# Ledger of designs, part 61: peptides against a protein of PDB entry 3C2G

Target 1, 209 residues: chain A of PDB entry 3C2G
Amino acid sequence: IRTFDLLGLLLHDSDAIDGFVRSDGVGAITTVVQYPNNDLIRAGCKLLLQVSDAKALAKTPLENILPFLLRLIEIHPDDEVIYSGTGFLSNVVAHKQHVKDIAIRSNAIFLLHTIISKYPRLDELTDAPKRNRVCEIICNCLRTLNNFLMMWIPTPNGETKTAGPNEKQQVCKFIEIDILKKLMSCLSCEGMDTPGLLELRSTILRSFI

## One batch from the design tools (peptide; aimed at target 1 Q50 N147)

Design b2_p30_6_s2 (made by RFdiffusion4, then SolubleMPNN; from b2_p30_6, 14 letters changed)
Fold by OpenDDE base, seed 2:
Structure b2_p30_6_s2 (fold): chain B 209 residues (1-209), chain A 30 residues (1-30)
Amino acid sequence: as target 1 above (209 residues)
Amino acid sequence: SLEERLAAARKEQDEAFDKVVELAKKALAA
């Protein structure tokens, strides 16, 4: 456990992180967190988050890794794990169509909705650290959703993929009033990626036009 | 047996942990 923390502290160099990822470091971490040890899971997921923006992930096979992580964040009760996992997901799908496809096939859109739905409204959380963490989780989910939706928005110079009927149905769940309220609550949180949330709003609107 | 599977899983976890450490050390030394 302490080792992961130490590694996380040391892995601030992008080249080092890329080297770690190229050497199947993500796979190794994923293996570590596959078995029931909450402390190890927390530490491992945190490390995953730390390496989640590595350029080398574009060349990393995630077909076995991503579905597992999705299952983990679906069932794990620890907000720190959920934070790390959703953060990882958000980063790993960014600018990587093949990873988005894997995530979507693994029911990621529905999972994002489930995670957001699990948490209370932010205004109901009196503990500031908890509130902030929940807000971050929701933002991670919404950012991930935005990344998915962007695939289906026509670009001036390219063939756009069309969302399947199931994906469309799942996306429609995010315009439910309760989800929208939570989105709005996140916008009120200080230090949040407000531009990202606004971008999501725009993307959602464009997706339904 | 379930016990054997658990033991194997733990071993795999330990090996993976060692791998993570090794890879991290390598990455930090590069």
Scores: peptide ipSAE 0.163, ipTM 0.706, DockQ to the pose 0.015
OpenDDE base, seeds 1, 3, 4, 5: peptide ipSAE 0.050, 0.055, 0.032, 0.055; ipTM 0.591, 0.595, 0.464, 0.601; seed 4 fails the geometry check

Design b2_p30_6_s3 (made by RFdiffusion4, then SolubleMPNN; from b2_p30_6, 13 letters changed)
Fold by OpenDDE base, seed 2:
Structure b2_p30_6_s3 (fold): chain B 209 residues (1-209), chain A 30 residues (1-30)
Amino acid sequence: as target 1 above (209 residues)
Amino acid sequence: SLEERLREAREEQKKSFDEVVEKAQELLAS
């Protein structure tokens, strides 16, 4: 735990982060978070989030790491772990088709649905820190969903991938009206990524309408 | 006030999104 905190302090620039990732830092963290220690898991996932946008991740095999993390998020009730994990997910799938495929095959879309379903509407949360954390989690889920949906939108310069039956089923669960309304409730929260929500709206329109 | 205007704008955006979601669901159900 203390080591992860120290590492987090050292990883303050892009070069350091890339260096850590190139040295299999992500694999090292995932090994450590397999131990049944909640504090350690929190610290490890937080560190994963810190390095989740590293350029070096494009060259890092995530075939084993990502499914493991998704399972960890699925079974761990800790908001901090969920926050870090969904943040990691949203960042690593961005602009990386291969990683998106791994995530989707690992039922990531349905997992996002499950996560959002776990939380009440933001307006029902009176505790500001809790509300803010939940909002951030929902935003992470939203960004991830947007990244997935973007794969199936035709682009002039690229081949459009089609969603398989299982993928469509997972998407259908995510786009339930109650779930999407929870996502939209984030618009009322201060500091929320309103542009991201609007982007998701646009993506949904292009994908389903 | 500016805050009120921002709130109203957010509510309008939310409403617009809800309409989109409903329409999308209708299309998926058809």
Scores: peptide ipSAE 0.027, ipTM 0.500, DockQ to the pose 0.044
OpenDDE base, seeds 1, 3, 4, 5: peptide ipSAE 0.000, 0.025, 0.024, 0.024; ipTM 0.184, 0.491, 0.496, 0.489; seed 5 fails the geometry check

Design b2_p30_6_s4 (made by RFdiffusion4, then SolubleMPNN; from b2_p30_6, 11 letters changed)
Fold by OpenDDE base, seed 4:
Structure b2_p30_6_s4 (fold): chain B 209 residues (1-209), chain A 30 residues (1-30)
Amino acid sequence: as target 1 above (209 residues)
Amino acid sequence: SLEERLEQAREEQDKAFDEVVEKALKALQS
């Protein structure tokens, strides 16, 4: 745990982070968090989040890392782990088609639904720190989902990928009434990307109805 | 035994930590 804290301090600039990632630092962290220690898992995931926007990740094989992380998030009830994990996911899929594909094949869309389903509506959370953390988690999920959906939006050149039946089925989960209500509750959250949320909602509805 | 497995897991964990530190240090030196 102390090691991760120290690493977090040392990896404070983009060059150091990139160097760490190029040296398979992400793989090393994922090895550490395979052990059933909640504090260790939390610290490791926090460090993953810290390095998640590294440029070097574009050249890093994530075929083994992402499925593991997704499973970790799925089974771990800790908000901090979920926060860090979803943050990592959202950053690593950004602008990287191959990473998006890996995540989708690993049922990431369904996982995002599961995470959102786990939490109550934000307006039902009276504890401000808890509410803020949950809001951040949901934002991470929505950002990730948006990144996925953007693949299926036609480009100006008329080229577009089409979501497969499995992806469509997974996305359809987001139009469930309870999920929609939860998403709408996010609109009142400070710092929420309201336009982005509305866009996402529109995209979901247009694409899958 | 369970105890042996736990000890092995701890050793592996320590090794993994060392690896993380080493990678970070190398990154800082680059």
Scores: peptide ipSAE 0.101, ipTM 0.602, DockQ to the pose 0.014
OpenDDE base, seeds 1, 2, 3, 5: peptide ipSAE 0.091, 0.086, 0.065, 0.020; ipTM 0.594, 0.593, 0.564, 0.429

Design b2_p30_7 (made by RFdiffusion4)
Pose (drawn by RFdiffusion4):
Structure b2_p30_7 (pose): chain A 208 residues (1-190, 192-209), chain P 30 residues (1-30)
Amino acid sequence: IRTFDLLGLLLHDSDAIDGFVRSDGVGAITTVVQYPNNDLIRAGCKLLLQVSDAKALAKTPLENILPFLLRLIEIHPDDEVIYSGTGFLSNVVAHKQHVKDIAIRSNAIFLLHTIISKYPRLDELTDAPKRNRVCEIICNCLRTLNNFLMMWIPTPNGETKTAGPNEKQQVCKFIEIDILKKLMSCLSCEMDTPGLLELRSTILRSFI
Amino acid sequence: AAAEARLAAAREEQDEEFDTVVTESLDFLS
């Protein structure tokens, strides 16, 4: 845990996190967080979140790491882990087609739907720290969804990709009535929460 | 603090890319 904390302090900028990724740091973190201990898992995922915007992640073999992290997000009961995992997912799929492909094959879009749906409306959360966390979690999920949807929107540049039935059923769950009600309620609930502005802006983009 | 600022910039780049793709698609359909 202290090693994770120290690496977190050392990796202050883009060159450092890229150096860590080129040294197989992501693979090392994911291997270590297989140990069933929540403090250790929370610490490893915090560091994964920190290095998630690394451009070197375009070169790292993610065929095994990514499905493992999606499974972790799916079953781990604590919100800090979910926050870190979905934050990492949003950055790691950004600008990387083959990585989006890995995520789709592992049902990443279906998982985003499940993560958003499990939380009550933001007005039903009393403690401010927790409400801000659920807010950032939903925001992470929708940002990840938006990074996927770009593939299938007609671009005059000529890269009109066709969605397979697998991608179709996952994306179409986001027009089911339950999630639309929840998403529209985040847009209008009446809520002093620092992450609310970014969340509402991201929701509008998801509908667009 | 520095990691948060970097990640916030990365988020803004993602949002700008998505808005660009949507704008180009709307101009093409029009």

Design b2_p30_7_s1 (made by RFdiffusion4, then SolubleMPNN; from b2_p30_7, 16 letters changed)
Fold by OpenDDE base, seed 1:
Structure b2_p30_7_s1 (fold): chain B 209 residues (1-209), chain A 30 residues (1-30)
Amino acid sequence: as target 1 above (209 residues)
Amino acid sequence: SSLEERLKKAREEQDKSFDEVVEKAKEALE
């Protein structure tokens, strides 16, 4: 635990982070967090989040890492783990088609829906720190979804991937009333990426029209 | 003030369009 904290402090610049990632640092973390220690898992996932936007990740094979992380998030009830894990997922899939494909094959869309469905409406949370953390988790999930949906929107310049029937069905679950209400509740939270959430709404419109 | 008003109107229009799409999608899923 202390080791991850120290490592996080040392990884303060982009070059150091890239160096860590190139040395299979992400794989090392994922190996360590397989041990049944909640504190270790929390610290490891936090470190993953810290390196999640590293340029070196584009060259890192994630075929074994992403399925593991998704499973970890699925089975772990800890908000901090879910926050870090969904944050990592959101960042790592951004602008990387091959990573999006791995995530989707690993049932990421369904998992995102499950995560959002798990939490109560934000207006029902009286504790501000808890409410803020839940809002961040939902935003991470929605940002990830947005990245997936963008793959299936026709671009003026030609070849659009088509979502499979299973993916379409899973995406349709996000227009459920309870999910939409949670999305809207995030728009009212201070410090949230309101423009990003509005972009998601726009993407949904384009996906269903 | 004019820009803010335009942004507000644009958001409102987007919201209306969103609601319509959601309703159509729900009907298709039933």
Scores: peptide ipSAE 0.015, ipTM 0.418, DockQ to the pose 0.039
OpenDDE base, seeds 2, 3, 4, 5: peptide ipSAE 0.015, 0.015, 0.015, 0.015; ipTM 0.420, 0.407, 0.402, 0.409

Design b2_p30_7_s3 (made by RFdiffusion4, then SolubleMPNN; from b2_p30_7, 17 letters changed)
Fold by OpenDDE base, seed 3:
Structure b2_p30_7_s3 (fold): chain B 209 residues (1-209), chain A 30 residues (1-30)
Amino acid sequence: as target 1 above (209 residues)
Amino acid sequence: SSLEERLAKAREEQAKAFDEVVKKAAEAAA
């Protein structure tokens, strides 16, 4: 735990972060968080979030790491773990098709729906710290979902990847009325990425209309 | 326009778009 905290304090520049990732730092963290200690899991996932935008991750095999993290956030009710995990996911899938494929094969779309379904509408949360954390989690989920959906939007030349039938079914769950109401509630959150939410709207419309 | 006006417009556009998606989904299910 202390080691992860210290590493987080030392990793403030991109080169140091890349160095850590190149030395299989992500693999080391995922090994440590396999122990059933909540404090250790929180610290490890927080460190993962801190290094999740590292350029070196593009060269790091994530076939074992990403499924493990997805399973961890699936079974852990801790908001801090879910925050860090969904943040990591949203960052690592960005602009990396092979990572998106790994995540989707590991049931990430369904997991995102499960996470959003777990939380109430933001306007129903009276505790400000809790509301803010939930808002961040939902935003991470929506950003990740948008990145997935963009794979299946036709390009100007007519070329597009086709979502499998299971993937389509999982995506359709996000247009359920209760889910849409939760998405709308995000617009009331302080510091909300409104352009990002509007981008998601556009992506959804292109996918279903 | 003020930030408040921009947010109000964004919310309105988002609501209309989602209504259209829901309508389309309902038509597909019928």
Scores: peptide ipSAE 0.019, ipTM 0.417, DockQ to the pose 0.044
OpenDDE base, seeds 1, 2, 4, 5: peptide ipSAE 0.016, 0.017, 0.017, 0.017; ipTM 0.387, 0.390, 0.402, 0.401

Design b2_p30_8 (made by RFdiffusion4)
Pose (drawn by RFdiffusion4):
Structure b2_p30_8 (pose): chain A 208 residues (1-190, 192-209), chain P 30 residues (1-30)
Amino acid sequence: IRTFDLLGLLLHDSDAIDGFVRSDGVGAITTVVQYPNNDLIRAGCKLLLQVSDAKALAKTPLENILPFLLRLIEIHPDDEVIYSGTGFLSNVVAHKQHVKDIAIRSNAIFLLHTIISKYPRLDELTDAPKRNRVCEIICNCLRTLNNFLMMWIPTPNGETKTAGPNEKQQVCKFIEIDILKKLMSCLSCEMDTPGLLELRSTILRSFI
Amino acid sequence: SADAEERLATANTEQNEEFDNVVNDFLNSL
């Protein structure tokens, strides 16, 4: 845990996190967090979140790491882990087609739907720290969804990709009535929460 | 910690801008 904390302090900028990724740091973190201990898991995922915007992640073999992290997000009961994992997912798929492909094959889009749907409306959360966390979680999920949807929107540049039935059923779950009601309620609930402005802006983009 | 927050906030802004450009291009083609 202290090693994770120290690496977190050392990796202050882009060059440092890229150096860490080129040294197989992401694979090391994911291997270590297989140990069943929540403090250790929380610490490893915090560091993964920190290095998630690394451009070197375009070169790292993610065929095994990514499905493992999606499974962890799916079953781990604590919000800090979910926050870190979905934050990492949103950055790791950004600008990387082959990584989006890995995520789709592992049902990443279906998982985003499940994570958003499990939380009550933001007006039903009393403690401010927790409400802000759920808000940032939902925001992470929708950001990840938006990074996928770009593939299938007609671009005059000529890269009109066709969605397979697998991608189709996952994306279409986001027009089911239950998630639309929840998403529209985040847009209008009446809520002093620092992450609410970014969330509402991201929701509008998801509908667009 | 602040450096990491700032870097991640920049990465998020770039993702938003990329998505908005794809949507503008689609609307201009109509």

Design b2_p30_8_s1 (made by RFdiffusion4, then SolubleMPNN; from b2_p30_8, 18 letters changed)
Fold by OpenDDE base, seed 2:
Structure b2_p30_8_s1 (fold): chain B 209 residues (1-209), chain A 30 residues (1-30)
Amino acid sequence: as target 1 above (209 residues)
Amino acid sequence: MKSIEERLQKAREEQDKAFDAVVEAALAAK
């Protein structure tokens, strides 16, 4: 725990973060968070979030890491773990087709649906810190979903990837009416990533209309 | 000339209507 906190304090510099990642720091964290210690899991996932935008991750194999993280988020009820984990996921899938494919094969779309489903509507959350954290989690999920959906939108050149049948099924679960209503409620909440939500809405419109 | 803010607001409203249409379509499909 304290070691991860110390590492977090040291990893403010992008080169230091890249150095950590190049030294298999992500693998080290994932090894440590396999222990059933909530504080350790929180600290490890927070550190993962801190390094999730590292350039060195483009050269890091995520085939074992990403499925593990997705499973961890699935089974862990902790908002801090979910926040950090979904933040990590959002960052690592950005602009990386191979990572998107790993996540999708690991049922990430359905997991995002599950995460959003378990939280109440934001307007039902009276505790501001809790509401803000839930907002951040939902934003992470939405940004991740947007990154997935964009793969299946035709480019100006007319080239598009087609979603497989399993991906389509997972997407259909995500666009359940209760989820859509929840997403709409997010747009009305102050402090949300309005640009990101608008981008998602645009992507949904392009994908389903 | 409409302000940039008015144009943005209008664009948001149009997007809201389009999103509502998706929701309605999803409801009708159940």
Scores: peptide ipSAE 0.021, ipTM 0.476, DockQ to the pose 0.036
OpenDDE base, seeds 1, 3, 4, 5: peptide ipSAE 0.018, 0.020, 0.019, 0.019; ipTM 0.458, 0.465, 0.439, 0.438; seed 5 fails the geometry check

Design b2_p30_8_s2 (made by RFdiffusion4, then SolubleMPNN; from b2_p30_8, 15 letters changed)
Fold by OpenDDE base, seed 4:
Structure b2_p30_8_s2 (fold): chain B 209 residues (1-209), chain A 30 residues (1-30)
Amino acid sequence: as target 1 above (209 residues)
Amino acid sequence: SSSLEARLRKAREEQDEAFDKVVELHLKSL
């Protein structure tokens, strides 16, 4: 725990973060968080989030890291772990086709649905800190999903990948009425990425019509 | 106050109705 806090203080600039990532720092964190200690897992996932936008991640093999993290998020009920993990996921898939493919093969789309499904509507949360954290988690999920769906949108000048039947089935879960109601409740949350939600809606429609 | 609680309840019901309508319109657009 203290070590991760100290590392977090030292990793205050992009060069330090890139240096840590190049030294297999992400692999080191994922090794440590295999220990069944909730405080350690929280601290490790928070540090993962802190380094998740590192340029060096584009050159880091994530084939073993992403499936592990996805499984950790799946089994851990802790909002702080889910926040950090979904934040990491959203950042690492951004602009990296190979990483998107790993995440999708690891059932990330279904996991995002599961995460959204576990939370009540935001208007049902009376505790402001809890509501804000849940809002951030949902935003991370939506951003990640949007990053996946963008791969299947025809571009004027490029070969577009087509979503497979399994991916389509997983995406169809987001148009279920209960999920849509939860997503709509996010529009009332201060600081919500409303443009991102509208973009997601547009992307879903373009993907299935 | 009981009046504030009643107003909050009514506002939530109106919001839920609006959300249901938006969801319905969205589903019809698919």
Scores: peptide ipSAE 0.031, ipTM 0.404, DockQ to the pose 0.025
OpenDDE base, seeds 1, 2, 3, 5: peptide ipSAE 0.025, 0.024, 0.027, 0.026; ipTM 0.452, 0.430, 0.407, 0.414

Design b2_p30_8_s3 (made by RFdiffusion4, then SolubleMPNN; from b2_p30_8, 15 letters changed)
Fold by OpenDDE base, seed 5:
Structure b2_p30_8_s3 (fold): chain B 209 residues (1-209), chain A 30 residues (1-30)
Amino acid sequence: as target 1 above (209 residues)
Amino acid sequence: SESLKERLQKAAKEQDEAFDKVVEEYLASL
């Protein structure tokens, strides 16, 4: 715990972060968070989020890391773990086809749907800090899904990967009325990135409607 | 004209049915 907090203070620039990642820092964190300690898991996931946009991650094997993190988010009810974990996921899959493929094979699309499904409509949350954190989680889920959808957008050369039938079916769950109501409830919140949320949602709808 | 955000905020304070209607209207506009 204290070590992760200290590391988070030291990892304040891109060079320090890249140095940590090149030294297998992500693997070290994921090893430590395997211990059943909630405070340790929170601190570790927060540190993962802090390094999640590192350029050095493009050279880091994530085949063992991503499935573990996805399972951790699945089984841990903690909003801070889910926030950090979905934030990490959204950043690590960005512009990295190989990482997207690992996440999808690890049932990430279904997990993102499950995460959104477990939370109430945001306007039903009276506690503003809780509501904002849940909105951030939903935005992380949508950003991750948008990154997956970008794989199936036609490229200028006319080549397009097609989503498999299972992936298409799982993405279609995000346009179910109950999910859409929850996504729309994010727009009712104050202080939220409304344009960003609308863009991500629009991409989902245009891909499958 | 009232923004989608303002409409949703108003509907969320009124009734669940009003919120659902705003969502349905928005979906139909896509």
Scores: peptide ipSAE 0.121, ipTM 0.709, DockQ to the pose 0.029
OpenDDE base, seeds 1, 2, 3, 4: peptide ipSAE 0.100, 0.096, 0.086, 0.021; ipTM 0.701, 0.702, 0.677, 0.437

Design b2_p30_8_s4 (made by RFdiffusion4, then SolubleMPNN; from b2_p30_8, 16 letters changed)
Fold by OpenDDE base, seed 3:
Structure b2_p30_8_s4 (fold): chain B 209 residues (1-209), chain A 30 residues (1-30)
Amino acid sequence: as target 1 above (209 residues)
Amino acid sequence: MESLEERLRKAQEEQDKAFDKVVEEYLKSL
């Protein structure tokens, strides 16, 4: 625990972060968070989020790391773990087609649906810190989903990959009425990335046309 | 035969109506 907090204090510089990632720091964190200690898991996932935008991650094999993190988020009922893990997922899939493919093969689309499905509507959350954290989790899920869907949207200048039938079926779950109601509850929250939600709406609609 | 543009427009209008209905139902649930 204290070691991850200290590492988080040292990893404020981009070169230090890249150095940590090049030294298999992400693999080291994922090894440590296998121990059944909630505070350790929270601290480790927070540190993963802090390094999730590192340029060195483009050279890091994520085939073993990403499935493990997805499973951790699936089974752990902790908002801080889910926040950090979905934030990490969103950042690592950004601009990296091969990482998107690993995430999708690791059932990430269904996991994102499961996460959103587990949370109540944001208007039912009276505690402002809890509401804000759930809002951030949903935003991380939506940003990640948008990054996946964008692979299957035709560009004016190229043949896009078509989503497989399983991926299409998983994406169809995000237009279920209960999910759409939860997404709409995000638009009612002050300080939400309303542009990001509208972009996702547009991307979902384009994926079903 | 409907143009691709007309099919896309109709599909978009159907999706917008479905979304608006979900929004309306949500607002009624508040």
Scores: peptide ipSAE 0.020, ipTM 0.393, DockQ to the pose 0.020
OpenDDE base, seeds 1, 2, 4, 5: peptide ipSAE 0.019, 0.024, 0.020, 0.016; ipTM 0.364, 0.414, 0.427, 0.370; seed 2 fails the geometry check

